# Ledger of designs, part 20: peptides against a protein of PDB entry 3MAZ

Target 1, 99 residues: chain A of PDB entry 3MAZ
Amino acid sequence: VLNPMPACFYTVSRKEATEMLQKNPSLGNMILRPGSDSRNYSITIRQEIDIPRIKHYKVMSVGQNYTIELEKPVTLPNLFSVIDYFVKETRGNLRPFIC
Target 2, 99 residues: chain A of PDB entry 3MAZ as posed
Amino acid sequence: VLNPMPACFYTVSRKEATEMLQKNPSLGNMILRPGSDSRNYSITIRQEIDIPRIKHYKVMSVGQNYTIELEKPVTLPNLFSVIDYFVKETRGNLRPFIA

## One batch from the design tools (peptide; made by RFdiffusion4, then SolubleMPNN)

Design b1_p12_7_s2 (from b1_p12_7, 6 letters changed)
Fold by OpenDDE base, seed 4:
Structure b1_p12_7_s2 (fold): chain B 99 residues (1-99), chain A 12 residues (1-12)
Amino acid sequence: as target 1 above (99 residues)
Amino acid sequence: MEKYLELKELAE
């Protein structure tokens, strides 16, 4: 069984993701993208709370789940939950980039 | 609720 990818998933590089977020901030501020390894991913965000800040997070495949590499790592069952975590944890400040 | 996540950011 293969689920579709989250809407904010794009097959882009770190640089491209950064440029996308900077160019069209009204479309969202969070992108999921391929990681350096085939089954890993990265999240690129651009928050504008005080000043624009670009940050990148590792999302590592761990068995059937995914672990967000945070100070306190968070393990979730799928990539949709990963996106949901970022949205929820920031009370909606982070929104998936929908192009 | 914190606005910023506590990070282990990817190195540039």
Scores: peptide ipSAE 0.115, ipTM 0.771, DockQ to the pose 0.034
Fold by OpenDDE base, seed 2:
Structure b1_p12_7_s2 (fold): chain B 99 residues (1-99), chain A 12 residues (1-12)
Amino acid sequence: as target 1 above (99 residues)
Amino acid sequence: MEKYLELKELAE
């Protein structure tokens, strides 16, 4: 079965994503969701290393790639790579929310 | 090792 979008992609709002992560932390702590503009996305994460922290990141479509709007932007070839980046950057602390 | 992703986040 083809999976055109990362498993943690949900057509939800920022608020809904936050609630999903808070209500079911055992299912993961990272959600990819639609951005404010077409073809753009946002990542909502909930890390709780010391205390729960909700953060959101903008993922912009740039040509055929995607750029994570960070202090030092990171451009990746696809959304799967974007998710992978977050997982690896946090050394596995972030895991895609699988409902 | 636990690590926070302390980078610029989307403005609200």
Scores: peptide ipSAE 0.051, ipTM 0.683, DockQ to the pose 0.035
Fold by OpenDDE base, seed 5:
Structure b1_p12_7_s2 (fold): chain B 99 residues (1-99), chain A 12 residues (1-12)
Amino acid sequence: as target 1 above (99 residues)
Amino acid sequence: MEKYLELKELAE
């Protein structure tokens, strides 16, 4: 019943995601991964604006939508939209990690 | 627009 997952989704831990992004930055800087709870996810990013910064965000499943835990939470209809949001809001600075 | 997304990071 699950729809296809975004290309940057990997069944990896926080640590593994960090290592993936650090090892191959040319492949992208954003990974979607399983959260600690069922049906929830986390996004790990590695931005190199001033210095390399690894950050992790919660993507909570709420009803039939997903809420990105931001200062001002954003609710979107699917995980593809979640990825798109990160890309657009950073004007392309964040790019899905495609291994 | 901010350079970094103002997101609530996951606790370590």
Scores: peptide ipSAE 0.170, ipTM 0.789, DockQ to the pose 0.034; fails the geometry check
Fold by OpenDDE base, seed 3:
Structure b1_p12_7_s2 (fold): chain B 99 residues (1-99), chain A 12 residues (1-12)
Amino acid sequence: as target 1 above (99 residues)
Amino acid sequence: MEKYLELKELAE
């Protein structure tokens, strides 16, 4: 079965995503979730480099692509590429949360 | 690559 959404996508709130990541850090540290608008998404991460840090990023639907709102925005063709970007950019420190 | 992404976090 082809899943149209990345495995780390969950229909959860910001608070719920944070709790999921804190409770089971061994399962991953990155969640994709619905954004405030129907076609937008948010990424919640719990990165443990020096200390645990929870951060949230906007993933905006722009035409047929998605733009990650960073200091230098990154536009990608699909949500799978968005997840891949976060993994690669952090050299594997970020991993999709799989439960 | 940087460990942390260059930010634009969601506001509460």
Scores: peptide ipSAE 0.144, ipTM 0.785, DockQ to the pose 0.034

Design b1_p12_7_s3 (from b1_p12_7, 6 letters changed)
Fold by OpenDDE base, seed 4:
Structure b1_p12_7_s3 (fold): chain B 99 residues (1-99), chain A 12 residues (1-12)
Amino acid sequence: as target 1 above (99 residues)
Amino acid sequence: MEKYEELKRLAE
């Protein structure tokens, strides 16, 4: 049995994710997508207050958990928690892209 | 707001 993915997960490339966020900013500014390696993912965000506007983060599968590649890495139990982390830590600045 | 600032600076 495979658990469902977060609503902002799309099987798109880095380029496609960027285009999605740029074309429809009202739908959200954060996308979860497949990484270059299987079982790894990337987060693509778009924010108006910083340059560059588009940024990408690595989310590495470690055992049964996921680690967000930051200066001080953060490990969470699932991808839903990863999305929640980005939302909460930015106090709502980042919102999942819902197409 | 430490984590927020870090998210703003870092990227792949």
Scores: peptide ipSAE 0.083, ipTM 0.729, DockQ to the pose 0.035
Fold by OpenDDE base, seed 1:
Structure b1_p12_7_s3 (fold): chain B 99 residues (1-99), chain A 12 residues (1-12)
Amino acid sequence: as target 1 above (99 residues)
Amino acid sequence: MEKYEELKRLAE
């Protein structure tokens, strides 16, 4: 089966993702993008209160799951769950960028 | 809020 990607997924570079978030903050503040390695991804977020304003997180493909690289790594079953995790853990502070 | 605070601190 072919699973669709989250709506906030864009085939963009780290720099392009940063520019997208800075240009249109009203559309959201979180982007999922391809990582440097195949099957891996990165999450780019933009905050206006903390320094640095732009932050990136590694999302590593591990078997059939995905692991968010944190102090205590979090493993989830799919990329939709990864996006949901960022939204829920920040109590809605992070919202997927929808262009 | 523990994970939220962690997200605020960490970055790639």
Scores: peptide ipSAE 0.198, ipTM 0.801, DockQ to the pose 0.035; fails the geometry check
Fold by OpenDDE base, seed 5:
Structure b1_p12_7_s3 (fold): chain B 99 residues (1-99), chain A 12 residues (1-12)
Amino acid sequence: as target 1 above (99 residues)
Amino acid sequence: MEKYEELKRLAE
């Protein structure tokens, strides 16, 4: 059984995600989207700490968990936890894009 | 925070 997806999940391409974030920054700055492989995902963010920056991160399905591809990978139990991680780790700088 | 700084630097 597949659980519901996070509210910031959209079946969009990298380009579309970028455009969404740029067009409506007030709605949030983080999108979860399908990855290049069937069971993988990508996180697209638009940070404005110094200058507007679009970044993409791989979220790989590993067994029953998900691993965020970073220098020091972070493995979490579900996609909701992945979103929560990005929010909490950035102290709220990143917020899920809610359209 | 270490991870926060990493997020600012790295990309897919």
Scores: peptide ipSAE 0.067, ipTM 0.724, DockQ to the pose 0.035
Fold by OpenDDE base, seed 2:
Structure b1_p12_7_s3 (fold): chain B 99 residues (1-99), chain A 12 residues (1-12)
Amino acid sequence: as target 1 above (99 residues)
Amino acid sequence: MEKYEELKRLAE
């Protein structure tokens, strides 16, 4: 099945995403969700390295690409690449939430 | 990992 959006994309709010990750941590710890503005997105993660910690990142649509808002912004060609970036950069610590 | 550490610090 060809999906136009990453498997960890859910049309949920920041609060709902947080609750999803907290409820079923075994299913993953990263969710992609709609941002406050159209064509923008947010990434919500739940880390458990030391203590459970929720963080959110802005993914801005820029032309035909997407930019992850970091101190040093990262621009990628599509949302699948964005998810892949988070997974690879954390050496698998972040895993897409699949339910 | 510079980016990994950054991810741990930053938040929307």
Scores: peptide ipSAE 0.141, ipTM 0.768, DockQ to the pose 0.034

Design b1_p12_7_s4 (from b1_p12_7, 4 letters changed)
Fold by OpenDDE base, seed 5:
Structure b1_p12_7_s4 (fold): chain B 99 residues (1-99), chain A 12 residues (1-12)
Amino acid sequence: as target 1 above (99 residues)
Amino acid sequence: MELYEKLKELAE
């Protein structure tokens, strides 16, 4: 049983997440999904600034926090904050995929 | 593979 998760969390694979974003871009362009290891996650995004581009980010569970694997890693207290970070840092360009 | 880019770059 999972604790409360962000609305854009789906138990899908990398491939499935990509397909979801491609199929219904109007529903959002960011999905949170399970990582390959327990308690780790991945963020899949579909940017459409110029051409559609799929990118994936690791969200690593570190202690009781989560670290977004970036050139300069960012550690946040929960997955909701992780999603918020992606939204804010892109000035709303990224939006949670709500199916 | 996972990507390690600054999020601000996505705000273009």
Scores: peptide ipSAE 0.046, ipTM 0.659, DockQ to the pose 0.034
Fold by OpenDDE base, seed 1:
Structure b1_p12_7_s4 (fold): chain B 99 residues (1-99), chain A 12 residues (1-12)
Amino acid sequence: as target 1 above (99 residues)
Amino acid sequence: MELYEKLKELAE
């Protein structure tokens, strides 16, 4: 079965994404959602190391690639790679929210 | 945004 978008992609607002992660933390702690501009996205994460911490990151469409807006920007070829980056960089601490 | 360095901290 083809999945044109990552499994953790949901057409939800920043507020809704936050609520989803807070309500069911066992399902994952990372959501990909539409950005304010066409072809751009945002990632919302809910870290629970000590206390719950919500953070949002911009994923900008640049040409045929995507750039994660970080202190040191990271450019990747597709959204699946973007999700993979967050998972691998945190050694599995971040997991895509699967509803 | 400063996730790059923070991500490394989370990965330990």
Scores: peptide ipSAE 0.039, ipTM 0.640, DockQ to the pose 0.036
Fold by OpenDDE base, seed 3:
Structure b1_p12_7_s4 (fold): chain B 99 residues (1-99), chain A 12 residues (1-12)
Amino acid sequence: as target 1 above (99 residues)
Amino acid sequence: MELYEKLKELAE
């Protein structure tokens, strides 16, 4: 079965995502979740470079693409590419949470 | 949803 959403997508709140990442860090440190609007999403991460740090990023649906709201916005064709971007940009430090 | 930090900082 080909899922339309990345494996690390969960219909959870900001709080629930944080708890998931903290409870099972060995399963990954990045979660994609619904945003405040129907077609928008949020990425919650648990950075583990020095000390655990929870951070959130906004992923906006723009036309047929998705834009990660950063100082210099990044636009990608789909949510799978968004996840890939976070993995590559952090050189593997971020990994999708799979449970 | 609030943006808290630059993604680039996470690559360090």
Scores: peptide ipSAE 0.056, ipTM 0.684, DockQ to the pose 0.034
Fold by OpenDDE base, seed 2:
Structure b1_p12_7_s4 (fold): chain B 99 residues (1-99), chain A 12 residues (1-12)
Amino acid sequence: as target 1 above (99 residues)
Amino acid sequence: MELYEKLKELAE
C-alpha cells in the first residue's frame, strides 16, 4: 500500500499538535502538520533533554523539494526524508508520533 | 512562531 504522507502527519493546528504530544508522550514526540500556507508544513516536537520543550519548525515547499527552515536550511526531496532527517539528526531522540 | 534553531542541538 502506497503511503503518500508520513505516518506522523496529522491535519491539526499548532495547539492541537502540542496537546497531542503532551497527552501521549509514549506515542512519539514529533508531528508533521499543515503549515500556514498551502503546500507548506510545520514540524512540532516535544523535546525533553532538560525540561519538556515544545518547538516548531517550518517546512517549506520549494519546487519539488522541501526546505526545513533552520539557521542553516536543509533541503530534502520529500516529506519522508524530512521526518527521517529529524530522527537521524537527533540520533533517535525524536520519534514520529504514531497514534 | 516557527523556530529556526539548529536541529543538531537537540541531539546533545
Scores: peptide ipSAE 0.050, ipTM 0.665, DockQ to the pose 0.035

Design b1_p12_8_s1 (from b1_p12_8, 4 letters changed)
Fold by OpenDDE base, seed 5:
Structure b1_p12_8_s1 (fold): chain B 99 residues (1-99), chain A 12 residues (1-12)
Amino acid sequence: as target 1 above (99 residues)
Amino acid sequence: SSQILETPDQET
């Protein structure tokens, strides 16, 4: 039995995620998507601080937790916490893409 | 101001 996924999770490619964020920026600027390997994920964001910037982050499954591959890696207990981290760390600049 | 999270670029 699988736990529910965050609302901003979509089974889309890197390219598709980018297009989604570009097409409907009012719906949010952060997407969680499948990674290259099973049980791994990626976060695609589109921040508009100065100009639109697309970035992709690896979220690696490590045991029962997930590690966000940042300059200083952050390990969290679930994907909901991962999304929360991105929101809080950016003080709300990042918002889950809700389609 | 808004923060930007930095990380190595991913492949996919």
Scores: peptide ipSAE 0.143, ipTM 0.755, DockQ to the pose 0.506; fails the geometry check
Fold by OpenDDE base, seed 4:
Structure b1_p12_8_s1 (fold): chain B 99 residues (1-99), chain A 12 residues (1-12)
Amino acid sequence: as target 1 above (99 residues)
Amino acid sequence: SSQILETPDQET
């Protein structure tokens, strides 16, 4: 049983997430998905600044927090904060994929 | 302008 998850969370694979974002870009460009191992996640994004770019980020469960594996790692208290971080950091360019 | 998170492609 899962606790409440962000609206952009989907139990999909890396490939499937990419296809979702490409198929319906108007619905958003960021998906949270389960990682290969327990309690870890991945963020898949499709930004269209100059050209469409697909990126994947690791979100690691560390104790009761989550660490986004960036050049300078960011640790946040929950997955909602993780989504918020991506939105704010990109000044709204990234938006949760809502289907 | 819009920002990009410049990190290597990752996967869990």
Scores: peptide ipSAE 0.137, ipTM 0.761, DockQ to the pose 0.585
Fold by OpenDDE base, seed 1:
Structure b1_p12_8_s1 (fold): chain B 99 residues (1-99), chain A 12 residues (1-12)
Amino acid sequence: as target 1 above (99 residues)
Amino acid sequence: SSQILETPDQET
């Protein structure tokens, strides 16, 4: 069975995503959520390296790909690759929120 | 070692 969306995707608001990550940090620290447009998304993370830090990243649909709005933008073929990028780039510090 | 993605707070 092909999963159409990453397991850490939730139809939640920016505020709800933040509350989810704060309340249950053991379940993960990264959520994918809808953006303002149907094919755009946001990634909400909560890292605790020194102090807890909540950040939100734009994931923009561009053609058949997705671009993460980073200092140096990264374009990837699907949302699963987007999640993978955040995990690998942080050497596993970021983990998808699974409940 | 852990990494932090240095990007301003954004929203779609």
Scores: peptide ipSAE 0.131, ipTM 0.759, DockQ to the pose 0.521
Fold by OpenDDE base, seed 3:
Structure b1_p12_8_s1 (fold): chain B 99 residues (1-99), chain A 12 residues (1-12)
Amino acid sequence: as target 1 above (99 residues)
Amino acid sequence: SSQILETPDQET
């Protein structure tokens, strides 16, 4: 068995991702989806610390790595590491959406 | 003990 993409990857639009997260928040609050450019991706999250907040992040393919577009960019070796970073950085608040 | 990953909304 081989999984080339993270379980929270879905071929959905920005709008569809938002709707998925809002409809079933118990299944997770983070989705990885195709970006506007080939080989690039976007992360859509829905955090509920005080109020529901939707945000979208760019994950850019750079060489053989991926860079998360943040004020202080973070470069990682693969998409699985990207997902792990979001989980770890938020101390478990963000969880991959598993449908 | 949880935190928000702060940064401007992107993909525009």
Scores: peptide ipSAE 0.132, ipTM 0.749, DockQ to the pose 0.499

Design b1_p12_8_s2 (from b1_p12_8, 5 letters changed)
Fold by OpenDDE base, seed 3:
Structure b1_p12_8_s2 (fold): chain B 99 residues (1-99), chain A 12 residues (1-12)
Amino acid sequence: as target 1 above (99 residues)
Amino acid sequence: MSPILSTPDQET
């Protein structure tokens, strides 16, 4: 059976996502989770460039696409592409959290 | 140094 959502999607809160990433960093450092409403999502990451840093990004549903709320917004056709963008843009530094 | 993405912090 095909999964309609990325493997790193979890129905967790902002706090829960942070705890997951902190407790098991070897499993990945990026989680997709529900946003403020049913049409939007959030990405929580834990990067360790210098020190561990937690950040949260808005992923807004816009028509048939999704826009990542960045300094320069990026629009993509689906949530799988959103995850791929985070991985590729960071040259693999970000990896989806798989448990 | 690994590249990062920048944006204002989000509240859920």
Scores: peptide ipSAE 0.137, ipTM 0.776, DockQ to the pose 0.495; fails the geometry check
Fold by OpenDDE base, seed 4:
Structure b1_p12_8_s2 (fold): chain B 99 residues (1-99), chain A 12 residues (1-12)
Amino acid sequence: as target 1 above (99 residues)
Amino acid sequence: MSPILSTPDQET
């Protein structure tokens, strides 16, 4: 039995996540998805500031924590905190994709 | 603080 996942988690591929975000931008612009390894994840975003930009971020399981692979990596205690970080860091520009 | 997250752009 696993703890619940963030609401923006979907078992989708990189390509499918991109398509989801492009198709329904009003539902949010951030998706958490499985990585290539069992305990790792990826964040796909469609951030629209000047122009729409698709980006992906590695979220690596490290011990009991998760590290977001950024220029300066950020380590957080759970996936909910990971989502929170993306929201806060972008001052609300990023919002979890909820369908 | 930038509204854009820093690189790298990658996935697992």
Scores: peptide ipSAE 0.127, ipTM 0.788, DockQ to the pose 0.571
Fold by OpenDDE base, seed 2:
Formats: structure tokens, sequence, C-alpha cells
Structure b1_p12_8_s2 (fold): chain B 99 residues (1-99), chain A 12 residues (1-12)
């Protein structure tokens, strides 16, 4: 079934997302969640390269697109593309958290 | 590309 939101989207807080990723790392390490504003979102990740590291990124709604707040911002047409970007950019190190 | 995305933690 096609949904308007990626499978790793959860209506959770920053803290709750962190706890989810820490508790069940085998289910994935990336969560999309609501931002502070109605049309904005946040990505929470937990990467284990050298040591476990939690990071949060802003995904800002800009017109009909979304901009990931990085050192060099990336603009994409939808949230599915945002998730795809995180997966591909990290060569699969990041995987959507599927509960 | 890099296995780590370079940017600091951001508040929601």
Amino acid sequence: as target 1 above (99 residues)
Amino acid sequence: MSPILSTPDQET
C-alpha cells in the first residue's frame, strides 16, 4: 500500500526517537519525525562507525520541495527522496527504522 | 559521498 509518508516516519519527539534507535538498533538507525512547525520535519540517526553517535537534521519545507539542512543544503521533491538521499549518501550505512 | 553526513546536531 502506498502511503504519503515514508515507512520510517513516526509521530515521536526528539527524545523518543533517540530511545527507539538505541533500544532496537537491528530495526534500523534512521527516523523521520515532525518538526516544530507544521510543514517541517526532523531526521534522527544513530550511526555506529567508531562509536554510537546520535545526530539530528532539519528537513525544511520550501514551496513544494524539502531542503535538508546540511553544510551544503540539499533540496529534494518529496520526503521519500529525502530518505533515499540519506541511505544512498551513506552507502547503506543508514537504514530506515522499521518497527 | 561519505558514510557520515557533516553537520552538527540541530534542534527541532
Scores: peptide ipSAE 0.121, ipTM 0.776, DockQ to the pose 0.634
Fold by OpenDDE base, seed 5:
Structure b1_p12_8_s2 (fold): chain B 99 residues (1-99), chain A 12 residues (1-12)
Amino acid sequence: as target 1 above (99 residues)
Amino acid sequence: MSPILSTPDQET
């Protein structure tokens, strides 16, 4: 059974994700995208605190869970939780890109 | 300032 993906998941490249976020900042600033290898993903953000800054985070499939490659890695049970973590941890500064 | 998440620039 194929589970649905988070709404901010797009089958786009790193470059394309960056362009999406830059083009429509009002739609959100966080994209989940496929990784280069197997069942891994990347999170691309365009965080605008002082100035817009693009960052990319690895989300690695580990068993049935996902590990966000942060300075202190965080393991979560699904991709929805991954998105929630980014939103919560940034107190809503990061918002899923929805178009 | 809103908190940010810290990692090196990474790509998968």
Scores: peptide ipSAE 0.140, ipTM 0.784, DockQ to the pose 0.531; fails the geometry check

Design b1_p12_8_s3 (from b1_p12_8, 7 letters changed)
Fold by OpenDDE base, seed 3:
Structure b1_p12_8_s3 (fold): chain B 99 residues (1-99), chain A 12 residues (1-12)
Amino acid sequence: as target 1 above (99 residues)
Amino acid sequence: MSPILAQPDQVT
């Protein structure tokens, strides 16, 4: 069965996502989850550069694309590309959480 | 130091 959503997508809250990442850091450090409305998503990450840091990014649906709210916004064609962007931009520091 | 994505603010 083909999943239309990335493997790191979970129907969880911000708090739940944080707990998931904290409990099993070896499984990945990035989760995609539902946003405030049906059109938006959020990405929760747990980076451990110096100390563990939790951050949440907003992914907005714009037309048929998605825009990541960053200092310099990035627009991509689908959610798979969004996940790929996070991985590539951090040179593999971020990895999708798979459980 | 690994690259980090810059964000103006966290999602509430």
Scores: peptide ipSAE 0.229, ipTM 0.788, DockQ to the pose 0.447
Fold by OpenDDE base, seed 2:
Structure b1_p12_8_s3 (fold): chain B 99 residues (1-99), chain A 12 residues (1-12)
Amino acid sequence: as target 1 above (99 residues)
Amino acid sequence: MSPILAQPDQVT
């Protein structure tokens, strides 16, 4: 069944997302969650390259698209594409957290 | 090293 939101979307807080990723790293290391403003979102990741690092990214709704707040912002047509970008850009290092 | 997903500020 097609859902309007990516599988790694959870209605959780920044703190809760961090705890989820730390508790079960085998389930994935990327969560999409609501932002502080309506129609905006946040991505929380936990990468283990040198040491475990938690990072948060803003995903801003801009018209009908979404912009990932990076040094060089990336604009994509939907949230599925946003998740895909994180996975592909990191060549699989990031994987959506699936409970 | 330079992170692939670099950003100026994290979500607050």
Scores: peptide ipSAE 0.234, ipTM 0.788, DockQ to the pose 0.502
Fold by OpenDDE base, seed 1:
Structure b1_p12_8_s3 (fold): chain B 99 residues (1-99), chain A 12 residues (1-12)
Amino acid sequence: as target 1 above (99 residues)
Amino acid sequence: MSPILAQPDQVT
């Protein structure tokens, strides 16, 4: 039976997600976590291009899809596609945090 | 080098 949630999903707070990424950067740099409202989520990333940078993105449930709140919003059919988008858009710079 | 995803942070 397939897990309905991506492997990088954790029921953690913004602070906890940040600490996880900082403590174990070798395990990945992207976490999906619950949002403040039902069926909404947040993605916390830790990119280390020039210096370490923590960012948080809103993933909003819109109908049967999910919209990533970007300058130009991106709507995708499921959370797996959301994770895939972040990986592919950054050409592998972002990797799901797996522990 | 600038971040690949140069989007603003979630405020709250």
Scores: peptide ipSAE 0.231, ipTM 0.786, DockQ to the pose 0.521
Fold by OpenDDE base, seed 4:
Structure b1_p12_8_s3 (fold): chain B 99 residues (1-99), chain A 12 residues (1-12)
Amino acid sequence: as target 1 above (99 residues)
Amino acid sequence: MSPILAQPDQVT
């Protein structure tokens, strides 16, 4: 039994996540997915500021927290907070992909 | 401020 995951979590590969975001941009532009290592995750986003850009971020499980690998790493208590951070930091530009 | 999250980007 595992605790609930954020609504934008999908057990998909990097490639699949990219395709999902490209096919249905109206459903959101951020997906949380399993990382290459157990207990780690990745976030795939499709931001459209000037042109569509796909980026992937590592979300590393560190103890009971999660660290987002950014220029200046950010550590948060859970995956829900991670999603919230991405939304707030981008002032709403990023929205969880919900289908 | 840029609304885009700063690098690094996942390679692996």
Scores: peptide ipSAE 0.222, ipTM 0.790, DockQ to the pose 0.565

